# Ledger of designs, part 279: peptides against a protein of PDB entry 7RZF

Target 1, 358 residues: chain A of PDB entry 7RZF
Amino acid sequence: PFQEEHLKQLYKIVPIKDIRNLYVTFPIPDLQKYYKSNPGHYLGHLIGHEGPGSLLSELKSKGWVNTLVGGQKEGARGFMFFIINVDLTEEGLLHVEDIILHMFQYIQKLRAEGPQEWVFQECKDLNAVAFRFKDKERPRGYTSKIAGILHYYPLEEVLTAEYLLEEFRPDLIEMVLDKLRPENVRVAIVSKSFEGKTDRTEEWYGTQYKQEAIPDEVIKKWQNADLNGKFKLPTKNEFIPTNFEILPLEKEATPYPALIKDTAMSKLWFKQDDKFFLPKACLNFEFFSPFAYVDPLHCNMAYLYLELLKDSLNEYAYAAELAGLSYDLQNTIYGMYLSVKGYNDKQPILLKKIIEKM
Target 2, 358 residues: chain A of PDB entry 7RZF as posed
Amino acid sequence: PFQEEHLKQLYKIVPIKDIRNLYVTFPIPDLQKYYKSNPGHYLGHLIGHEGPGSLLSELKSKGWVNTLVGGQKEGARGFMFFIINVDLTEEGLLHVEDIILHMFQYIQKLRAEGPQEWVFQELKDLNAVAFRFKDKERPRGYTSKIAGILHYYPLEEVLTAEYLLEEFRPDLIEMVLDKLRPENVRVAIVSKSFEGKTDRTEEWYGTQYKQEAIPDEVIKKWQNADLNGKFKLPTKNEFIPTNFEILPLEKEATPYPALIKDTAMSKLWFKQDDKFFLPKANLNFEFFSPFAYVDPLHSNMAYLYLELLKDSLNEYAYAAELAGLSYDLQNTIYGMYLSVKGYNDKQPILLKKIIEKM

## One batch from the design tools (peptide; made by RFdiffusion4, then SolubleMPNN)

Design b2_p26_1_s4 (from b2_p26_1, 14 letters changed)
Fold by OpenDDE base, seed 3:
Structure b2_p26_1_s4 (fold): chain B 358 residues (1-358), chain A 26 residues (1-26)
Amino acid sequence: as target 1 above (358 residues)
Amino acid sequence: MEQLLREIYNAKVKVVGYEIEEKSIL
């Protein structure tokens, strides 16, 4: 376990790969016995959220961070970690202190709002969907995983314990939030920019690093993190499926896609699922434009358009992805391709939002 | 350090659904 001397430490690490990462780690109590409430998952869901008013949305708006991941991590028996990991831009590497300040501002917002039962219910519903429609894993990997988790969960619950939430425990959420303080922080910055600036070598991997104490002034700045008015709790996820009805197989169901609509401007092909019987669909759209690849300028404009479109979709596409919806946007020689996949119940909502942004 | 590096190496953060593959960062 980390003692006080291991807290408030900054590690500058030289990677082999050209990557820029920030790890903000907090030691937390062992939450394994609280799997039915999973307070670390609740906090990970909020801290790692990508929607409007999220930590990531604000850090992206500043050009400092590409991606953010928040959550609990297993340590050893009797302790865990809560980790916030971000992929840094080159500019973000210069603003690490400010990035961490924003993390503490968001955590302070979570304290001010207190535990939200509706957020727990959303996590419960998401996890229940994920469990109910879990894909078949490779037997060898699955058996090995189950054998491992039998050490932590009752035999009767071993299949459900990682997914099914049962109990809203605001007390445990507050307990974990109380550990997410500047005085308990461990910071690691991973960047090639530290090459030749390190004084230590890690024993097992030969990784070059430098360890420094975080200045008390910096800790105090983070302790005095104000309520940043840009941070808000997420809205309820509109993409969580509620209807899982599987339509009966049509008598004339073909093993191949059938043309069900033919017009001057559109062709529609349909194939019913005759194999998996899942409440999921795959919607694939090919948009044809004679201008998309007519010359190098139009080709670059079509590329730039899709990159901007993807960027404009990020904040609400995350909520869809959490709910088991996905989209893909690609340039084609003839125009563009859009795919929308996942639970059929909420696909029309995601598709509508994509088309409204286009 | 070892534990942090193991944390970085083994950074399978269980976020909802993404096994972040162990990007061998090092």
Scores: peptide ipSAE 0.025, ipTM 0.533, DockQ to the pose 0.349; fails the geometry check
Fold by OpenDDE base, seed 4:
Structure b2_p26_1_s4 (fold): chain B 358 residues (1-358), chain A 26 residues (1-26)
Amino acid sequence: as target 1 above (358 residues)
Amino acid sequence: MEQLLREIYNAKVKVVGYEIEEKSIL
């Protein structure tokens, strides 16, 4: 485990690839025994959330960060880490201290709101869906993975332990949140901009780096992180499927899509799944407009319209994706293509939101 | 159609926190 001397450290690391990453790491207790409550996953879900009022949404709005991942990471037996990782823009690389301040403001928001049972329930439901409809993996990789996790979980639970949540433990969430403090932070910045500015070489990979103590004034600035009124807890995810009923195959199921509706304004083809028997559907819409490609101006307007539409849908895209729904919007020479894919139960909700934004 | 069905069925639920690829954090 890291000792006090290993905390409040900044690492400037030179990558081989042209990447810009920030890792904000906190030592946490070993949460392995709490896999049924998984408080680190709860916090990772909130800190890593991409919806309105999220940490990522604010950092993106400033042009500092492209992506954010938050969660627990295994260390060794008896300790773990909580890591917030962001992909930095060039501008974000200049604002690392302010990015980390925003992280602590969001963490302070989580402390102020306290543990939310509904958020745990959403995580539970999402993980249950992910487990229930898990894709087949390659046997070799799967067997090796299972053999590894047998060291951590009871044999009876080895298949479920990484997925199925059982117990809401607000005490454990608070315990982990209490470790996410500036005094416990380790910061790593990965950028080629540190080339020729390093003084150490890592033993195993030869990675060039510099280690510096984070100034006490910076730690104090982060300790005094206020409540940023831009940060909000996510809204309830309305896209989480609850109905997984598989309709019986029609006796005369055609191997190809059948035309089930033909009108002057619309044609509808339908094909029932006769192969996979999953509670999933694909809704494909082709919209025809004689104006979509009539001239270069209209073509560019149609493109711009879809880009604006996609942007306006970003608030729903992440929540839908978490729930195993996806959409795709494309310009065609004839107009527009829309696809909605995933669990059939909540597809009408996503489709309705798309149509309301159109 | 089979490719489309495969794409539909392979729609992975993004489980936040599991995609921490074992990037060797020094």
Scores: peptide ipSAE 0.006, ipTM 0.429, DockQ to the pose 0.057
Fold by OpenDDE base, seed 5:
Structure b2_p26_1_s4 (fold): chain B 358 residues (1-358), chain A 26 residues (1-26)
Amino acid sequence: as target 1 above (358 residues)
Amino acid sequence: MEQLLREIYNAKVKVVGYEIEEKSIL
């Protein structure tokens, strides 16, 4: 494990690819034995959340970050890491200390709110759905994966251990949160802007880097992170499916979509699933407008409308995706295409929200 | 260093529902 001398370090790394990334890493205890509660997953869900009042939402609003990922990572036997990774904008590269300050403000918010059983239950439900309706994997890859994870889980639980949460353990969540402190931080900034500014080379890959101690004043700034009133816990995810009933196949089910409604304003085709028998549906809507592609101005206006619509739906997109729902919005030469896919139970909710924003 | 680079190179962060495959910095 890292000793004290390896903490509070900043690494400036030159990538091969033109990428700008920030990694904020915390050494944490080995959580493997706590897989049934998975406190690192709980924290990853909240820190990595993309909804209103999330860390990502605030950092995006400042133009500093494009994407954020938070979670536990395996180290070696006996220790793990918690990592917050962000994709930096060019502006964000100039505000790394402030980005990390916001991370600690969010972590402080999590401490102030304490562990939430409803959030754990949401994670449990999501993971249970993911397990229950797991897609078929290629046997070779799956067998190799299972063989690998047999070293970490009991044989009886090897198929479930990565998915099924059993125990809400607020004590373990708090234990991990207590490790997410400025005094335990390791920071890596990955950018081509460090080319020619490095003094070390990594042995195995030849990666150019510079290592610096983070100034005590910066550590103190992060230690004194206040509560940022913009940070809020997520709301309950309304898109989590609860009904998985599969309707019986109709006796007259056609192998092709049947026209079930024909009106002056709409045609509706329906095909029941006769192959997969999953509690999923695909809703596809084609909207026709004679104005969509009349001239370059109308075409650009239709495009701008869809971009604005997508932006207005961003608050629901992440929550829907977590719940196994997706939507797609595209402009067509005839108008607009909307697709809604995933678990059928909550599709009407997502569809309603899309239509209300339109 | 190796461990940090392995952390960066092998950043399979288990996020809720997304195995982010190794964004190989390479």
Scores: peptide ipSAE 0.024, ipTM 0.538, DockQ to the pose 0.412
Fold by OpenDDE base, seed 1:
Structure b2_p26_1_s4 (fold): chain B 358 residues (1-358), chain A 26 residues (1-26)
Amino acid sequence: as target 1 above (358 residues)
Amino acid sequence: MEQLLREIYNAKVKVVGYEIEEKSIL
């Protein structure tokens, strides 16, 4: 485990690849014994959230960050880490201190709101869905994984322990949140911009790096992180499926798509699933326009329209994706293609939102 | 340092359902 001398450290690391990443790491207690409540997953869900009022949304709005990941990570027996990782823009690389300030402002928001049972319930429901409808894995890999996790979980729970949440433990959420403080931080910045500015080499990989103490003034700035009014808890995820009914096969079910509607304005093809028997569907729409590809101007306008449409759908995309829904929008030589895939229960909600933005 | 680098290199942060592919920093 890291001692006090290993805390409040900044590492400037030279990558081989042209990447810009920030890692903000906190030592936390071993949460393995709390797998039924998984407080690190709860915090990772909120800190890593991409919806309106999230940490990522604010950092993206400033042009500093492309992606954000938050969660617990295994260390060794008796300790773990909580890591917030961001992909930095070139501008974000200049604003690392302010990015970390916003991280602590968001963490302070989580402290002020306290543990939310409804958020835990959403995580529980999402994980239960993921477990229940888990795809077949390659047997060799799966067996090796299960053999490994038998060291951590009871035999009876070994298949469920990574998925099924049972207990809402606000005390454990608060305990982990109490470790996410500036005095416990380890910061790593990964960028080629540190080439020729490092003084150490890592022994095993030859990675060039510089280690510096974070100034006390910077630590104090982060300790005094205020409540930023832009940060909000996510809204309830309306895309979480609740109905998993599988309709019986029609007596006349064809092995191929059947034309079930033919009009001057639309053709509809349908094929019932006769193979997988999952509460999932694939909705594919081809929109025809004689103008979509008539000339270079119209082609570029159709492209721009789709990019604007995708941008306008970003507020729903993440919540839908968490719930196992996806959409795709593409230009075609004939117009536009829309695909909506995932659990059939909430597909109409996502489809409606897409069509309302169109 | 090694542990932090291992943390960075092994940063498959299990966020909610996304296997973020380890962009191997190496």
Scores: peptide ipSAE 0.024, ipTM 0.541, DockQ to the pose 0.406; fails the geometry check

Design b2_p26_2_s1 (from b2_p26_2, 14 letters changed)
Fold by OpenDDE base, seed 3:
Structure b2_p26_2_s1 (fold): chain B 358 residues (1-358), chain A 26 residues (1-26)
Amino acid sequence: as target 1 above (358 residues)
Amino acid sequence: FRKEEEEFLHELATNRFLPTKVWKVP
């Protein structure tokens, strides 16, 4: 439905709220029939990745972008959009062309590497985990959602179709990736800085905007996007749980934490879950140091240490989050607090990574 | 088509134009 006249367009939009957003959108075919392979999800996972060598990591390092989201969105009948959305800094608003260049450099990296079955498998596994442990939605919202998707999926699959990946289709990944080109781009910049600089008003909501053609020179610059050596595919996510065994409630299980280990250097308290019966655990560690709060210098050093530790763990934070693991590090007046939460299976791996950085 | 474009512009202006599947678990 988008003719050539609707492509290579730049929209400058005045927001209602004080927001700075960039939307880079690509018309793509309707992928609904390919829900079992979901090539748009595969690409959204990689483009939206937050780990080392990701698009977001580089754009953050430049100070241009705070957040990035990538993925497919439903369009009108017969097409979808692939969207890369970023939250812009004030500086990023001045570098939109370069931000988009980096997007195309990352897309070019994905073309050069080709579809990766292991990435698909990770997406499959993550979605399976999300499905298995999906919180109970409100029945009314859930029924309305199901009713809305029943026309797209067999009744037997309607509950799982959004989550369960079954088919690796590299051909479809390449097909979608081939649509992510500068000649197929629609760009929207949303900023209050365009107030009083617009020439159009949307009829229904009064949204003020300006529409411009993207200059051919800019399109060519994006078409000639080279491989940026800073972009890398993510490493395999080691935190994805595979064991979901729930241990039986111990006969001696207490309703309160019990002291299970007492040594000169450590005390360990344990409480088994007697309510939720989930393959999850909360690990809480309190570290005591007589030096942590002895004077302002030591206090500042302890703070700086924790900030450096957090920074050193950033490489794992996103992968852990995707896998349903989280950690928290806090300074205390007595030393440091560490919390690790989520699926119990890979918590030892995350804990080991934290300890190795300590 | 015009209505869809207007809805699109409004969704952008309200920061509602997001991918259907966002990986970030809130």
Scores: peptide ipSAE 0.182, ipTM 0.787, DockQ to the pose 0.489
Fold by OpenDDE base, seed 2:
Structure b2_p26_2_s1 (fold): chain B 358 residues (1-358), chain A 26 residues (1-26)
Amino acid sequence: as target 1 above (358 residues)
Amino acid sequence: FRKEEEEFLHELATNRFLPTKVWKVP
């Protein structure tokens, strides 16, 4: 029910807390009936991506944005919103028009590349992992949730409908993407810098705001968003687990780590999980160097090395996190500590990537 | 409609106007 008069609007809002946020919102059709394909989730995954060539990566590189979230939100009856929300720096608050231009450049990149079935498959696989390993909700909360969900899904699908993607629908992805246009935008900027500069007060909560039409020249600027060569689709996430087999407990399994390798250059301790029975592992490596802490210079060099190593691994951090993997690197008095944790299936891949950067 | 717009403004001012499905890392 958004009429043309409600589109291309800018809201300047005074927050209660000292926050700086930008909300770029688009009215979209109700997508609830398309839960099996979930085109809004597909677009949210790409727009909200944090890897190299992502929207967030570019906006961070300029010092304008700290965080970005993209996705659908339920609206009133018969429509939804697609939202791109960013946390603004002080500098970013001065560059809102350019930030939004970059958003539209990224959206244009998505149009140019078209729907990718492999991206849908990754979303499907990630959701399957999340479903399989979801925490057992408390029965009372779960019953109330199910009762609410029964209004939207067939009884047979209620338990899975929120998680399981079944149908790749490029037509629906394109349909939603076609709604993400400057002519359909509602922009809200939330900042304390608007105190004393507002002319309206919301009746129920007393929110102070100013509403303005976005100038046609600005809309045209966003409509003419070119392909920015810095924006790229993410690479395939190599860390998504596919094997969840739990190995049987060995007959001689010890309750404590056992020394399984002892050489002049390495000791290896192993403990099988006898408690949780999850397809997860913790790999811990301690590297010993006689030079790491021999003097202040070597100590500083070891620190610098580790910081550079961490920086070089940032390209994998987001993909690993999405896949339920984490790594940690620390300086120790004897050298370096490396930890790799999470689903065991793809840990060797992450470990290899770390070693290749060392 | 007015009430919905007011709720929208309040949600923005309180940083509650967020996408319903954010990638939750398991």
Scores: peptide ipSAE 0.167, ipTM 0.776, DockQ to the pose 0.490
Fold by OpenDDE base, seed 5:
Structure b2_p26_2_s1 (fold): chain B 358 residues (1-358), chain A 26 residues (1-26)
Amino acid sequence: as target 1 above (358 residues)
Amino acid sequence: FRKEEEEFLHELATNRFLPTKVWKVP
């Protein structure tokens, strides 16, 4: 549906809310038939990754972007979009061309590395976890959803097709990557800073916008995007759970936390889950220090320590989150509080990483 | 095409032009 005249366009849009967003969009073929491989999800996972060497990490380091989302969106008339969306800082709004250059540098890195089966496997495993522990949807909403998706999936697969990846298709990944080119780009910048600077109004909703062709020199700059040595593929996610065994209820299970260890230096309370029966745990640690709140200096030092600790753990935060693990660190009047929550299988790994940084 | 473009613009202005499957594990 998009002819050459519809590509290489820049839209400057006035938002309703005070937001600053950049949308870099690419028309792509309809990938619905490839649901078993879902190449758009693979690319969205990598482009939207938040770990070290990611696109987001670099753009954050520049102070240009706060958040990034990458992935496919359904379009009309048998096509889709691949979208890279970022929340822009005020400074980032001044560096849109450079931001997009970095996007193409990352895409070029993906081309250079080629499709990675291990990344696909991680996506598959994550989706399997999400499917297995999906909350029960309301029957009416679920039935309506299923009825809608029956048009896209075989009846036997309709319940699983949205979640379960089955086929690694590097050819399809490469096909989508080939569509993620500057010559196929549509850019939209959404900012209140364009108020009073637009020349068009959308008829249905009254959206104010300006449309411009992206200059050929800018397109060429993006086409000549080199390999930026700061971009790296993510490391393997160590936090993805593989064991979902639920331990049997102990005969002496208490309705409240029981003191199971009492020493001069530590007390441990334990409560078994008797309600949810999920392979999840909540680990809560209170650390007591007589120095934590003794004076303002010590309070500030404790605060700074915790901030530094959080910063040192940022490399794991996203991978843990993807795997259904979370941690929280807080200063208390008595010292420090640490919480680790989520699937119990890999909690020891996360806890070890936290302790190693302390 | 015009209608699709208008819908596109509106979705952008409302911050609704997002990828359909952002798998944030809840």
Scores: peptide ipSAE 0.165, ipTM 0.781, DockQ to the pose 0.487
Fold by OpenDDE base, seed 4:
Structure b2_p26_2_s1 (fold): chain B 358 residues (1-358), chain A 26 residues (1-26)
Amino acid sequence: as target 1 above (358 residues)
Amino acid sequence: FRKEEEEFLHELATNRFLPTKVWKVP
């Protein structure tokens, strides 16, 4: 267990590679026995969310952070860490205290809203999809992984335990949230800018670092983190697939796309999957406009239109990605190209959202 | 404890101190 002397510490670390990372870490109890509820995954999903009102969205809007990852990590026996890791911009490196303040504001929002069963259900459904369609691992790597996991899970559950959620435990979510406090924080900043400014060297690997106590005034600032009105829980993910039916291969299935609709205004080609047999589809749309590339003005208007369209769709991008859907929008010399890829079940929903913004 | 702290520092310096990956849908 971490003693008080190990808490409220700031580590400035010199990396081997040119990276700028912030690690905000919290010692938490060992949650391994609660793998069926996985409260750390629930919190990691929300803290690591990239949609509107997320922590990352706010930190990106300020130009301080590029990426964010949240979740639990195994520690030594008897404890774990909850980690919030961000990739820092050069500007973000100057605003670490304010970044961490925003982290605590988001955590405070999670406390205020309380555990949400619908969020747990989404995590459960997403993990079930990931499990069902996981790629085949290489046998040697898989065997070694399973051997390691056998220490933590019953033999009968080893294959599923990492993916399948079964129990909504709001009490455990609250318990972990209660550990995500400034008085329990360990901060590490990783940057080459600390080269020549360190006073310690780690004995095993020669890592150069400086350790200092976080000032009490800074801890108090974080303890007094208010509810920032910019932070919101994510909306329900409409794109999570629920139907995984694979349609039988038609007897007359062509090896190439067949023209199934031919009109004055549209042509439609279709090819059934004859190789992968996955509940996935690829929808490609090419839009033709005689005005798209007629002159520089129209070309610029078409470009601006697409940029505005992409911006208007950004609210759905992360939710679609989490659900195994993607879209692509491109300008062409003839007009516009749209592609929608991934699980076929909710593609019509995503396509409708795109069309509604056009 | 010292060994664990040193390992922690090394993992940070090598960018290996990452949360258990939130399973992305493939």
Scores: peptide ipSAE 0.180, ipTM 0.782, DockQ to the pose 0.461

